# Designs tried in a protein design run: peptides against a protein of PDB entry 3OGK. Part 27

Target 1, 307 residues: chain A of PDB entry 3OGK
Amino acid sequence: ATPDRLSRRFPNLRSLKLKGKPRAAMFNLIPENWGGYVTPWVTEISNNLRQLKSVHFRRMIVSDLDLDRLAKARADDLETLKLDKCSGFTTDGLLSIVTHCRKIKTLLMEESSFSEKDGKWLHELAQHNTSLEVLNFYMTEFAKISPKDLETIARNCRSLVSVKVGDFEILELVGFFKAAANLEEFCGGSLNEDIGMPEKYMNLVFPRKLCRLGLSYMGPNEMPILFPFAAQIRKLDLLYALLETEDHCTLIQKCPNLEVLETRNVIGDRGLEVLAQYCKQLKRLRIERGADEQGMEDEEGLVSQRG

## One batch from the design tools (peptide; made by RFdiffusion4, then SolubleMPNN)

Design b1_p10_5_s3 (from b1_p10_5, 9 letters changed)
Fold by OpenDDE base, seed 1:
Parts: sequence; C-alpha cells; structure tokens
Structure b1_p10_5_s3 (fold): chain B 307 residues (1-307), chain A 10 residues (1-10)
Amino acid sequence: as target 1 above (307 residues)
Amino acid sequence: GPSLVELRRA
C-alpha cells in the first residue's frame, strides 16, 4: 500500500501500524523507493490523516525529522506511538514527541536502536505528562535517563499500568514502585548479586496490583522476592532471568494463575511438565533458544519432543 | 526467529 492510497481510502483512520519488512504476500505492495522509511507516511499523516491517534512503526527507519513532523502534526491528538524495533533516530526525536504530544498515553521504543544524546526526553515527559499509561523502552540502551524522572512519571500519571525499562538498578526504582500505585506490569531493571549483601533485594516493595513481571538478571537468590505475590502473577517474562530448570519448577509451582510464560529452553521438559501440572490457566507459552549456563549437554535444560 | 516453541491456547 502507499500512503496516499491509504489516506484516500481511509481518511478517518485512527490507528496505523506499519511494518518495514512485510510478509511475503505483501512485499510487492510496497514501493521500493519508500522501503522501510516512515517519511512518506509521516508526510501523509501530516496532510491527510487528521484523526490518527495511534501510530505503530515496526522495523522501520525513523529519523528525528520524521518524529518532529509527526509530533507537530498530531500534537495532543497523538495517544500512542510505538517505535518497535526501529532505527535512525536520536533522543532529540523522542524529545520532540514528548514535548508536542503532551497527552500521549503509550510510548514504546522497545528494541529500537538509536543515538542517545541526553535524558531530556524522559525529563520532559516527567514534567508535563499526566496521561501516560504505558511506557516501554525494554531492551534498549538508555544510559542518560534518570530513575527520578521515572518516579515523577509514576507520581503524576495515575493511569500508568505498564512500564518496561532497560538496565536500571532495581534499588534505584524503589521510589518509582512506591509511586506507581496502579502499576500492573513491570519488565526490565537489573538485579545485581552482591555476595556481601545477600538480602540486598529482599525488602523491595512492589506495586500491589503487579501481575505481569519480568525482572532482568533475576537469579535463584532473588527469586524469593516474588513469592509473596506469586499467586497473583499472570504473566512472567523469564527470558533474561538467570534461572535454571529447577528454579523454573520452583517458581512455576507458586504461580497457579499464570497465563503467559516467556522463557528459554532451560526450562526443559521437566519444567514444562511442572507448568502443565500447576498452571491450568496458561494461554501462551514462548520458549526461546538461548545459551544457558548448563549448555546444550544438560538434558534437564533441554526441550525435546516430550515437552 | 529465536523462538523454539510458541504456543497459544484457544
């Protein structure tokens, strides 16, 4: 499809999702000159899609100029922007978005590649936004943003329900968790084992409604922090946890209401058996092939046809 | 992709 054809056919379009790499059946419908660049789409949005409030770019090239144009064109009408596995922009583009789209509810940059110039975008978001419901920069490399801005966002955005972040030290997010009273989902952070302080994380207080969770680098020593509310967990992202097969079994047994599990093949056939036994509400299971500490030689940590 | 298994239950 072309941008102009889309706008002519659907001038009242409110939600748009574009994929830079189409399925085989759709490949011939995308002009070569536009490829994976969002520029022609942003131009069309600016000119003709005046009711568009949700934009999802997946695997597309997005420049700061594109983001600036989009931001100014949609302004406070833009409620959702998802830069899903996109590239080509810097934090200046993000700054433009949050500056001009002050009523944005969903902002996602998950797995996007960008040049980080500063943390101003998150600060600006913290200073002016009260509408945010979903913030997701999971699997990104932001080093210049402040956890205090995240805390401010949580304090000011009372509808904030889902936050996924990069490698914030989890203890720096204590204030965030306290402020995020309505948070239901959290992914990311960084748990860093300290041999000299084994109880380093045991006093973490999570939001009371938290039910979808993925703590990065969570090992068996940290896993018990979930036990007090394991029964209310509906979704677990264990892709970046440091749990072995036995750890999976231990945790899964404590999550009888689990609906979604994402993990690595370290769960093994044994873990899958435990999952089947204890998690009767499971709706989705994702198992990724990843390198495990035990390696592929450990049968217990392998998924076979039995699982 | 990296997914070995992805299962969705109806």
Scores: peptide ipSAE 0.024, ipTM 0.645, DockQ to the pose 0.044
Fold by OpenDDE base, seed 3:
Structure b1_p10_5_s3 (fold): chain B 307 residues (1-307), chain A 10 residues (1-10)
Amino acid sequence: as target 1 above (307 residues)
Amino acid sequence: GPSLVELRRA
């Protein structure tokens, strides 16, 4: 499809999702005529798609100029922007989006690659947005943003239900969790084991409605912090957890209402058996190969065709 | 990485 054909066929389009390079493509070399750049689409949006409120770019090349043009063209009409595994922009582009699109409800940059200039974009979002429902910069590298801005967002955006972040120290998010009263989903953060303080995280208080969770670097020592509300967990992202096979079994047994599990091959056939036994509401299971699994000697940490 | 196994129940 071409931008001009789309606008002619659907002049009142509300939601647009564009996919760039195939999942199997590992190279960033996209010919100008391949359709990997969002520029021609942003131009068309600005001129002819005046009802558009949701934009999802997946694996596209997005420049700051593209973001600036999009922001100014749609302004407060833009409710959703997803930069899903995109590249080519800096935090200046994000700043433009949050500056001009003050009623944005969903902002996603998951797995996008960008140049970080400062943390102003998150600060601006915190200062002016009260509409945000979903914030997702999972698996990104932001070093200049403040957890305090995230807390401010939680306080000001009462409809905030899903937040996925990078490697914030979880203890720095205590204020965020307290403020995010309606939060149902949280992924990311960083759990850092402290041998001198084994109960470092035991007093963490999660939002009451939290039921979709993925804590990065959660090990067996931290896992018990989930036990008080494990029965209400419906989705677990254990991709970046530091759990062995038996740890998986322990946790899964405590999550009888689990509907979605994403984990690594370390779950093994043993974990899958436990999952089948205890999680009767399971709807989706995703198992990925971990980079570190090639060195595991534990035979139980492998999922076979029998599992 | 790529998903090794994805199971979806109806």
Scores: peptide ipSAE 0.024, ipTM 0.643, DockQ to the pose 0.042
Fold by OpenDDE base, seed 2:
Structure b1_p10_5_s3 (fold): chain B 307 residues (1-307), chain A 10 residues (1-10)
Amino acid sequence: as target 1 above (307 residues)
Amino acid sequence: GPSLVELRRA
């Protein structure tokens, strides 16, 4: 498919998803001859796709200039932008998006690789946006953004229902959780063990509607913070949790309404048996091969055909 | 082109 053919066939297109070529390594650049650059598509969007409100780039090369052109072309008509496993841009490009697209509802850069210049983009988003419903920079490494801006977003965006972040210290997000009254989904953050203060996270208060959750680096000592609302949990992302087989069993038993579970091989056949016994509403199960699979001596931490 | 495209019309 070519951009010009697209606009001729579908001049009233509302949603566009472009998929680039697979990469040899996780964040490698795509060669020009592979057609992985969004530039010609952004040009076509600007000129001929004036009803487009949703854009999803997956595994594409996206420059700051591309983002700036897209932002100015669609402005407040842009409701969704997903930079899914993309590369080639900096936070300046993100700043342009949030500056010009003040009615954006979904902003995603999950697993994208970028150069971080500053945290201005999140600050600008916090200062001007009241429409945001989904914010997702899961599995990214922003070091210059402020949790205070995230709190401001939660306060101002009353329709905010899903937030996935990188490695924010969870205690820095207390104000965010308090403000995010309608939040249903949260993934990411960072739980950090403190031998001198083992109960440092026990006073965390989560939004009352929270039912889809994935806390990064959650271990068995932190896991009990979920128990008060475990019965309302519908989706668990345990891919980046630090739970062993028995920890999985403990948590799963407390989540009878679980519909979606994403975890690693460490759940084992034992965990799958417990899952089958206690989670009768389970709809989807994703099990990945984690780093623990290579070094685990305990056979219970492996998923076989029995599971 | 070489990219995969998914479309939704108005």
Scores: peptide ipSAE 0.014, ipTM 0.518, DockQ to the pose 0.023
Fold by OpenDDE base, seed 4:
Structure b1_p10_5_s3 (fold): chain B 307 residues (1-307), chain A 10 residues (1-10)
Amino acid sequence: as target 1 above (307 residues)
Amino acid sequence: GPSLVELRRA
């Protein structure tokens, strides 16, 4: 399909999802005529798709100019923007989006690669948006954004239900969690062990409706912070947790209402047996074979056909 | 009902 054909056929299109070709090489090596650039689509959106409110780009090349054009063309009509595993832009492009699209409800850049110039985009979002429901920059690298802006967003966006972030120290998000009273999903953050303060996370309080969770670098010492609400957990992302097989068993036993589990091969056949025994509501299971577990073929922390 | 199982390589 081409942009012009799409607009002619569906001039009143409200939602658009585009998928680029799988990334096999560096994006700067992709020919101009590859078709993975959003530019021609943004042009068509600007000119002819004037009812479009939802845009999802997956594995595409997106420039700051593209984002700026999209932002200005759709403005407050844009409710959803997902830059899913995209590349080619900087935080200036994000700034343009949040500056012009002040009623955006979903903003995603999960696993996108970009150049970070500053944290202004998140600050601008915090200062002007009250509509946000989903914010997702999971598995990204931001060093210049402020957890205070995230807290402000939580305070101002009362419909905020899902937030996925990068490597914020989890204690810096205490104010965010307090403000995000309706939050149902959180992924990311960073749990960091401190020998001098072993109980540093003991008093961490999560939003009362939280039921979908993935804390990065959570180890067995931090895992007990989930126990008070483990029975209400419906989805766990343990891909980046630091849990061994027995730790998985311990946690799973406490989550009888678990519907979705994502974890690594370390869960093992034993963990899967425990999962089957205690989690009767399970709908989806993802097991990722990590590079660190690949060489341990005969170890317990592997999943076989038995599991 | 049965669970959907996904096995993926990192």
Scores: peptide ipSAE 0.026, ipTM 0.629, DockQ to the pose 0.037

Design b1_p10_5_s4 (from b1_p10_5, 6 letters changed)
Fold by OpenDDE base, seed 5:
Structure b1_p10_5_s4 (fold): chain B 307 residues (1-307), chain A 10 residues (1-10)
Amino acid sequence: as target 1 above (307 residues)
Amino acid sequence: GPSRVQLRRE
């Protein structure tokens, strides 16, 4: 479809999702006329889609100018922006979005590639937004944003229910977790094993409603921090956990209400057997092949036809 | 144990 055709057919469109070229293709190899750039769509949104409140770009090229134009065109009418696996922008573009769209409820840039100039975008969001419900920069690399701003967001956005972050040290998020009273979902962070202090994370207090969880780099020594609320866990993202087959079995046995599991083939046939035995509410199972599984000789760490 | 997993997917 073309932007102009869309606006002619659906002038009152409220939600738009665009999918670009698969990420496996280099973005710099996308012809200008292919449609992988959001520019013509942003132009159309600005001019002709004046009721649009939700925008989802998936695997598209997005410039700072595109974001600035979108931000100014939709302003406080923009409730949702998802830059899903996009590239081409910097944090200046994000700053424009949060500056002009002060009532945004969902901001996602999961798996997007961008140039980080500063942490001002998150600071601006923290200073002025009270509407945020979903913040997701999972599997991104921010080094200049402050966990204090995330805490401020949690304090000010009382409807905040889902937060997915990059590689924040989990201990720096203590204030965030305390403030995020209504948080139901958290993914990301960074657990850093300390052999000299095995109890480093044992005093972490999670939000009381937390039921969808994925802690990055969680190993077997950190896993027990979940045990006090394992029975309320509905979704686990273990794709980036450092758990072996037996660790999976241990955790799964403690999550009888698990509905969604995402993990790697390290779960093995044994883990799948345990999953079937203990997780009767399971609705969705995603198993990916991990790079770290290569060269493992443990037969239990592989999913076969038995699983 | 397993090696550290790369977060960003291609």
Scores: peptide ipSAE 0.031, ipTM 0.737, DockQ to the pose 0.226
Fold by OpenDDE base, seed 4:
Structure b1_p10_5_s4 (fold): chain B 307 residues (1-307), chain A 10 residues (1-10)
Amino acid sequence: as target 1 above (307 residues)
Amino acid sequence: GPSRVQLRRE
């Protein structure tokens, strides 16, 4: 489909999702006029799609100019922007979005590649937005943003229910968790083992409604912080956890209401047996191959066809 | 356990 045909057929379009080519092809093989660029779509949105409130770009090339044009064209009417595995923009483009789209409810940059100039975009979002429900920059590399701005967002956005972040030290998010009273989902952060302070995370208090969780680099020493609310957990992302098979078994036994599990082959057949025994409400199971599998001759960390 | 580097999708 072409942008012009879309607007003519659907002038009242509210939601648009575009998918580009696989990321590997985007860097070297996409001609300037290829459908992998959002530019022609942004032009059409700006001119003719006046009811559009939700935009989802997946695996597309997005420039700062594209984001700026989109931001100015839709302004406070834009409720959702998802830059899913996109590339080509900088934090200046994000700044334009949050500056002009002050009522945005969903902002996603998950697995996008970008040039980070500063943390101003998150600061601007913190200063002016009160509508945010979903913030997701999971699996991104932001080094210049402040956890204090995330706390401010949590304080000001009463409908904030889902937040996925990069490698923030979890202890820096204590204020955020305290402020995010309605938070149901959290993914990301960074748990850092400290031999000199083995209990440094034991006093971490999570939002009371938290039921979907994925803590990065959570090991068996940190896992007990989940036990007080494990019974209310419905979704676990353990893809980036440092849990072995036995650790999986321990945690799963404490999560009888688990509906969604994402993990690696390290769960093993034993972990799957425990999962079947204790998690009767399980709806979705995702098992990925970990990089660790190449060296583990031990059958204990492998999922066979039995599971 | 797996190293942090091994778990990164990057």
Scores: peptide ipSAE 0.033, ipTM 0.746, DockQ to the pose 0.240
Fold by OpenDDE base, seed 3:
Structure b1_p10_5_s4 (fold): chain B 307 residues (1-307), chain A 10 residues (1-10)
Amino acid sequence: as target 1 above (307 residues)
Amino acid sequence: GPSRVQLRRE
């Protein structure tokens, strides 16, 4: 579809999702006229899609100028922006979005690649937004943002229910978790093993409503921090956990209300058997091939057609 | 187990 055709057919469009290049394609191979650039769509949004409140770009090229134009055109009417696996922008573009779209409810940059200039965008969001429900920069590399701004967001945004972040040290998020009283979903962070202080994470207090969880780099030594509320866990993202097959079995047995599991082949047929035995409410299972599994001779870490 | 670097490459 072309932007012009879309606006003519649906002038009152409220939600737009655009998918760019196929997974196997490289962004640098996309011609300017391919449709992988959001520019013509942003122009059309600005001119003709005045009811648009939700924008989802997946695998598209997005410039700072595109973000600035979108921000100014939609302003406080923009409720959702998802930059899903996008590239081409910097944190200046994000700053423009949060500066002009002060009532944004969902902001996603998951798996996007960008140039980080500063942490001002998150600070600005923290200072002015009270509407945020979903914040997701999972699997991104922000080095200049502050966990204190995340805490401020949690304090000010009472409807905040889902937060996915990059590699923040989980102990730096203690204040965030305390403030995020209505948080139901958390993914990301970083658990860092400390041989000298194996209990350093045991006193972590999670939000009481937390039921969807994915802690990055969680190993078997850290896994027990979930046990007090494992019965309320409905979704687990174990893609970036450091759990072996037996660890999966241990955790799964403690999660009888699990509905969604995302993990790697390391779960094995044994883990799948345990999952079937203990997780009767399971609705979705995602198993990815780990890069590390190409070298593991351990048959227990392979999912066969039997599982 | 998998290294952190290996998990990021997935």
Scores: peptide ipSAE 0.033, ipTM 0.749, DockQ to the pose 0.220; fails the geometry check
Fold by OpenDDE base, seed 2:
Structure b1_p10_5_s4 (fold): chain B 307 residues (1-307), chain A 10 residues (1-10)
Amino acid sequence: as target 1 above (307 residues)
Amino acid sequence: GPSRVQLRRE
């Protein structure tokens, strides 16, 4: 399909999703010559798709100029922007989006590769947005953004229900969690083991409505922080948790209302048996092969055809 | 358990 054909056929299009070609080697590497640039589409959006409020680019090359053009063309009419596994832009492009699209409700750059110049984009978002419902920069490496801006967003955006972040220290997000009163989903952060203070996370207070969760680097020592609300958990992302088979069993037994589980093969057949026994509402199970397959001699840490 | 580096998607 060509951009011009799309606008001619669907001049009142409200949502557009474009998928680029699969990446050959690295999930964040797009070959320059494959034609996966959003530029022609952004031009068409700017000229002819004046009702477009939702844009989803997946595995596309997106430049700062593309983002700037999109931002200015759609302005406060843009409600959703998803840069899903995209590359080619910097934080200047993100700054343009949040500066011009002040009523954006969903902003996603999950697994995107970009050049980070500063944290101004998140600060601008914090200062001017009150509409945000979903913020997702999961599996990204922002080093120059402030947890305080995230807290400000939570305070100002009363409809904020889903936040996925990179490697923020969880203790730096205490203010965020207190402010995010309607938060239902949280993924990311960083739990860091402290041998001298094993209980450093035990006083964490999570939002009362939290039911979809994925804490990065959560080990068995940190896992008990979930127990007070484990019965209300409906989705767990354990892909980046540091849990062994037995830890999975312990947690799963405490989550009788679990509907979605995403984990690695470390759950093993034993974990799957426990899951079947205790989680009768399970709707989706995703098991990824982790690098841990090679190192864990424990036969229990492998999912077989029996599981 | 797996290292933090090993858990990152390539």
Scores: peptide ipSAE 0.032, ipTM 0.744, DockQ to the pose 0.239

Design b1_p10_6_s1 (from b1_p10_6, 4 letters changed)
Fold by OpenDDE base, seed 4:
Structure b1_p10_6_s1 (fold): chain B 307 residues (1-307), chain A 10 residues (1-10)
Amino acid sequence: as target 1 above (307 residues)
Amino acid sequence: RKPRYEIRFF
């Protein structure tokens, strides 16, 4: 479809989802200049899609100018922006979005590649937004944003239910978790082993409604922090956990209400058997191959056709 | 992204 055809056909469009580059681009099988620029779409949105409140760009090239134009055109009418696996922008573009779209409810940039200039976008969001429900910059590389701004967002946004972040030290998010009283989903963070302090994370308090979880770098020593509420867990993301097959078995047995599991082949056939035994509410299972699993000699740590 | 499979139970 072309932008102009879309607006003529659907002048009252409220939600737009665009998919740019095919999945093959993830394997460098497509030239960088193949297209998938949002620019012509942003122009059309700005001029002719005046009721648009939700925008989802997937695998598209998005410039700061595109974001600035979108932000100014939709302003407080923009409720959802998803930059899903996008590239070409900087944090200046994000700053424009949060500055002009002060009532945004969903902001996603999961797996997007961008140039980080500063942490101002998150600070601006923290200072002025009270509407945020979903914040997702999972699998991104931010080094200049502050966990204190995330805490401020949690304090000010009473409807905040889902937050996915990059590699924040989990202990720096204690204030965030305390403030995020309605949080149902959390993914990301960083659990860092300290041989001198094995109990480093044992006193971590999670939001009472938390039921969808994915802690990055969670090992068997940290896993017990989930046990007090494991029966409440409905979704686990273990893709970036440092759990072996037996650790998976231990955790799965404690999650009888698990509906969604995302993990690596390390779960093994044994872990799948345990999953089938204990998780009768399971609706979705996603298994990815780990990088290190190609070299694991242990037959038990692989999902076979038997599992 | 690494090879993945997804099973859905309805």
Scores: peptide ipSAE 0.041, ipTM 0.740, DockQ to the pose 0.060
Fold by OpenDDE base, seed 2:
Structure b1_p10_6_s1 (fold): chain B 307 residues (1-307), chain A 10 residues (1-10)
Amino acid sequence: as target 1 above (307 residues)
Amino acid sequence: RKPRYEIRFF
């Protein structure tokens, strides 16, 4: 499809999703340098798609200039921007988006590759946005953003329901969790085991409505922090948890209302049996290959055709 | 990470 053909056919388009690289790229079957540029689409959006509120780029090359043009063209009309597994931009492009799109409700950069210049984009969101509902930079590497800006966003954005972040220390997010009173989904963070302080996370208070959760690097020592609200959990992302088969069994037994589970092969056939026994509301199960499973000789950590 | 499989229950 060409951009010009799209605008002529759908001049009143409100939502656009573009896919560059085919799904096979997820399996390293396509060179990393292969991708569709968003530039011709951004030009068309700017000129001819004046009702466009939602933009989703998936596996595309996006420059800072593309983001700047999009930001200025849509301004407060832009409610959703998703840079899903995109590349080619820096935090300057993100700054342009949040500076010009003051009413943005959904901002996603999940699994995107970018150059980080500073944390100004998140600070700008914190200072001026009150509309944000979804913030997602899951599986990204930000080192220059502040947890305090995330807390400010939570205080100012009363409709904030889903936040997915990179490797913030969870204790730095205490203020965020306290402020995010309507938060239903949280993914990311970093749980850091401290042998000298086994109770390090035991006083962590989560938002009362939290029901979709994925804590990165959560091990068996940290897992008990979920137990007070485990019956409320509807979705678990355990892809980046440090749980073994037995830990999975322990947690799953405490989550009778689980609808979605995402985990690794480490769940094993035993974990799947426990899942079937205790999670009668399960709607979706995703199992990924663990990088660590090539070395674990334990038959219990593999999902077979029996599970 | 590469998904191995996804099962959906209807």
Scores: peptide ipSAE 0.040, ipTM 0.739, DockQ to the pose 0.060
Fold by OpenDDE base, seed 1:
Parts: structure tokens; C-alpha cells; sequence
Structure b1_p10_6_s1 (fold): chain B 307 residues (1-307), chain A 10 residues (1-10)
């Protein structure tokens, strides 16, 4: 579809989702010049889609100018922006979005590639937004943002229910978790094992409503921090956990209400058997091949056709 | 990216 055809056909469009490069781009089968620029779409949004409140760009090239134009055109009417696996922007573009779109409820940059200039965008969001429900910069590399701004967001945004972050040290998020009283979903962080302090994370207090979780680098020593609320867990993201087959079995047995599991091949046929036995509400299972698992011939850590 | 298996139970 072309932008002009879309606006003519749907002048009252409230939600737009655009997909750029197909998944085949992940296999380097698509030339870099294949396109996928959002610019013509942002122009059309700005001029003709005056009721648009939700924008989702997936695998597209997005410039700071595109974000600035979008921000100014939609302002407080923009409720959702998802930059899903996008590239071409900097944190200046994000700053423009949060400066102009003060009522934004969903802001996502998951798996996007960008140039980080500063942490001002998150600070601005913390200072001015009270509407945020979903914040997601999972699988991104922000080094200049502050956990304190995340805490401020949690304090000010009472409807905040889902937060996915990069590699923040989880102990720096203690204040955030305390403030995020309505948080249901958390993914990311960083659990950094300290051989000298095996109980480093045992006093970590999670939000009472937390039921969707994916802690990065969670190993068997940290896993027990979930046990007090494992029965309320509905979704687990274990893709970046450092759990072996037995650890998976232990955790799964404690999560009888699990609906969604995302994990690696390390779960094995044994883990799948345990999953089938204990997780009767399971709706979705995602298994990825781990990078490190190609060499471990341990028969138990492979998902076969039996599982 | 490595092969991804997604099973949905209906």
C-alpha cells in the first residue's frame, strides 16, 4: 500500500502498523537499499491522518526528523509508539517524542538500533508523563539513562503495568520495583553473579501483581527469588536466563499457572515433560536454539521430536 | 538468528 492510498481509504485511521524488511533480512538475503523508510508515511500521518493515536513501525528506517515530525503532528493525541526492530534514529528523536507526546501510554523501542547521545529522553518522560502504561526498551543498549528516572516514572504513572529494560543492575531497580505498585510485567535487568555474595539478590522485593517476568542472566542461585510468587507467574521469558535443564524443571513445577514460556533448547525433552505435567494452562511455548548449546552433546538438554 | 520454534496450544 502507498501512504496516499491509505489516507484516502481510511481518513479516520486510529492505528497504523507498518512492516518494513521481512524476516529474510535476518539472513542477509535482502540488499540494504531495499527501503523501508518511514518518511513518506510520517508525511502522510502528519497531513491526513488526524485521528491516528497508535503507530507501530517494525523493521523500518526511522530518522530523528521523522520522529520529530510525528511528535509535533500528533502531540498529546499519540498514545502508542512502537519502534520495533527499527534503526536510523538517535535519542534526540526519542526526546522529541516524549517532549511533545505528553499523554503517551505505550513507548517501545525493543530490539531497535540507535545512536545514544544522552539520557534526556527518559528524564523528560519521568518529569512530565503520568499516563504511561507500557515502557519497553528490551534488548537495547542504553548506557546513559538513569534507574532513578525509571523510579520516577513508576511513581508518577499509576497505570504502569509493563516495563521491559536493558541491562540495568537489578539492585539499582529496587526503588523502581517499590514504586511500581501496579506492575504486572517486567523483563530485562541484569543479575550479576558475585561469588563472594551468593545471596546478593535474595532480599529483592518485586511488585505484588507481577506475573510476567524475564530476568536476564538469572542463574540457579538467583532463581529462588521467584519462588514466593511462582504460583502467580503466567509468563516466563527464560531466553536470557542461565538455567540448565534441572533448573527449568524446578522452576516449571512451581509455576502451575504458566500460560507462556519462552526458553532455549536447554529445557530438553525432560523439561517439556515436566511442563506438560504441571502447566495445564500453557497456551504458548517458544523454544530458541541457544548460541552455546550447539556443542553440549548432553542428550538431556536437547529438544527432540518426542518433546 | 538461530532457528525458532513456536508452538501455540489452542
Amino acid sequence: as target 1 above (307 residues)
Amino acid sequence: RKPRYEIRFF
Scores: peptide ipSAE 0.039, ipTM 0.732, DockQ to the pose 0.061
Fold by OpenDDE base, seed 5:
Structure b1_p10_6_s1 (fold): chain B 307 residues (1-307), chain A 10 residues (1-10)
Amino acid sequence: as target 1 above (307 residues)
Amino acid sequence: RKPRYEIRFF
């Protein structure tokens, strides 16, 4: 579809999802310049889609100018922006979005690639937004943002229910978790093993409604922090956990209400058997191959046709 | 990119 044909056919469009580069681009099978620029779509949104509240770009090239134009054109009418696996922008573009779209409810840039200039975009969001429900920069590399701004967002945004972040030391998020009283979903952070202080995370207090979780780098020593609320867990993201087959079995047995599991082949046939035995409400299972699992490691850590 | 298997139970 072309932008102009879309606006003519659907002038009252409220939600738009665009998919640019196919999945093959992630395998370097597609030239970098294989289109997927949002510019013509942003122009059309700005001029002709005046009721648009939700924009989702997936695997597209997005410039700061595109974001600035979108921000100014939609302003407080923009409720959802998802930059899903996008590239080409900097944090200046994000700053424009949060500056002009002060009533944004969903801001996603999961797996997007960008140039980080500063942390001002998150600070601006913290200072002025009270509407945020979903914040997702999972699998991104922000190094200049402050965990204090996340805490401020949690304090000010009473409807905040889902937050996914990149690598933050989880202990720096203690204030955030205390403030995020309605949080149901958290993914990301960083659990850093400390042999000299094995209990450093044991006193971590999670939001009471937390039921969808994915802690990055969670190993068997940190896993027990989930046990007090494992029965309320509905979704687990273990893709970036450092759990072996036995650890998976231990955790799964404690999650009888699990509906969604995302993990690696390390779960093995044994983990799948345990999953089938204990997780009767399971609706979705995602298994990815680990990078290191290409070696014929122990047969127990592989999902076979039997699992 | 790691091969991704997604099984959805309906």
Scores: peptide ipSAE 0.040, ipTM 0.734, DockQ to the pose 0.062

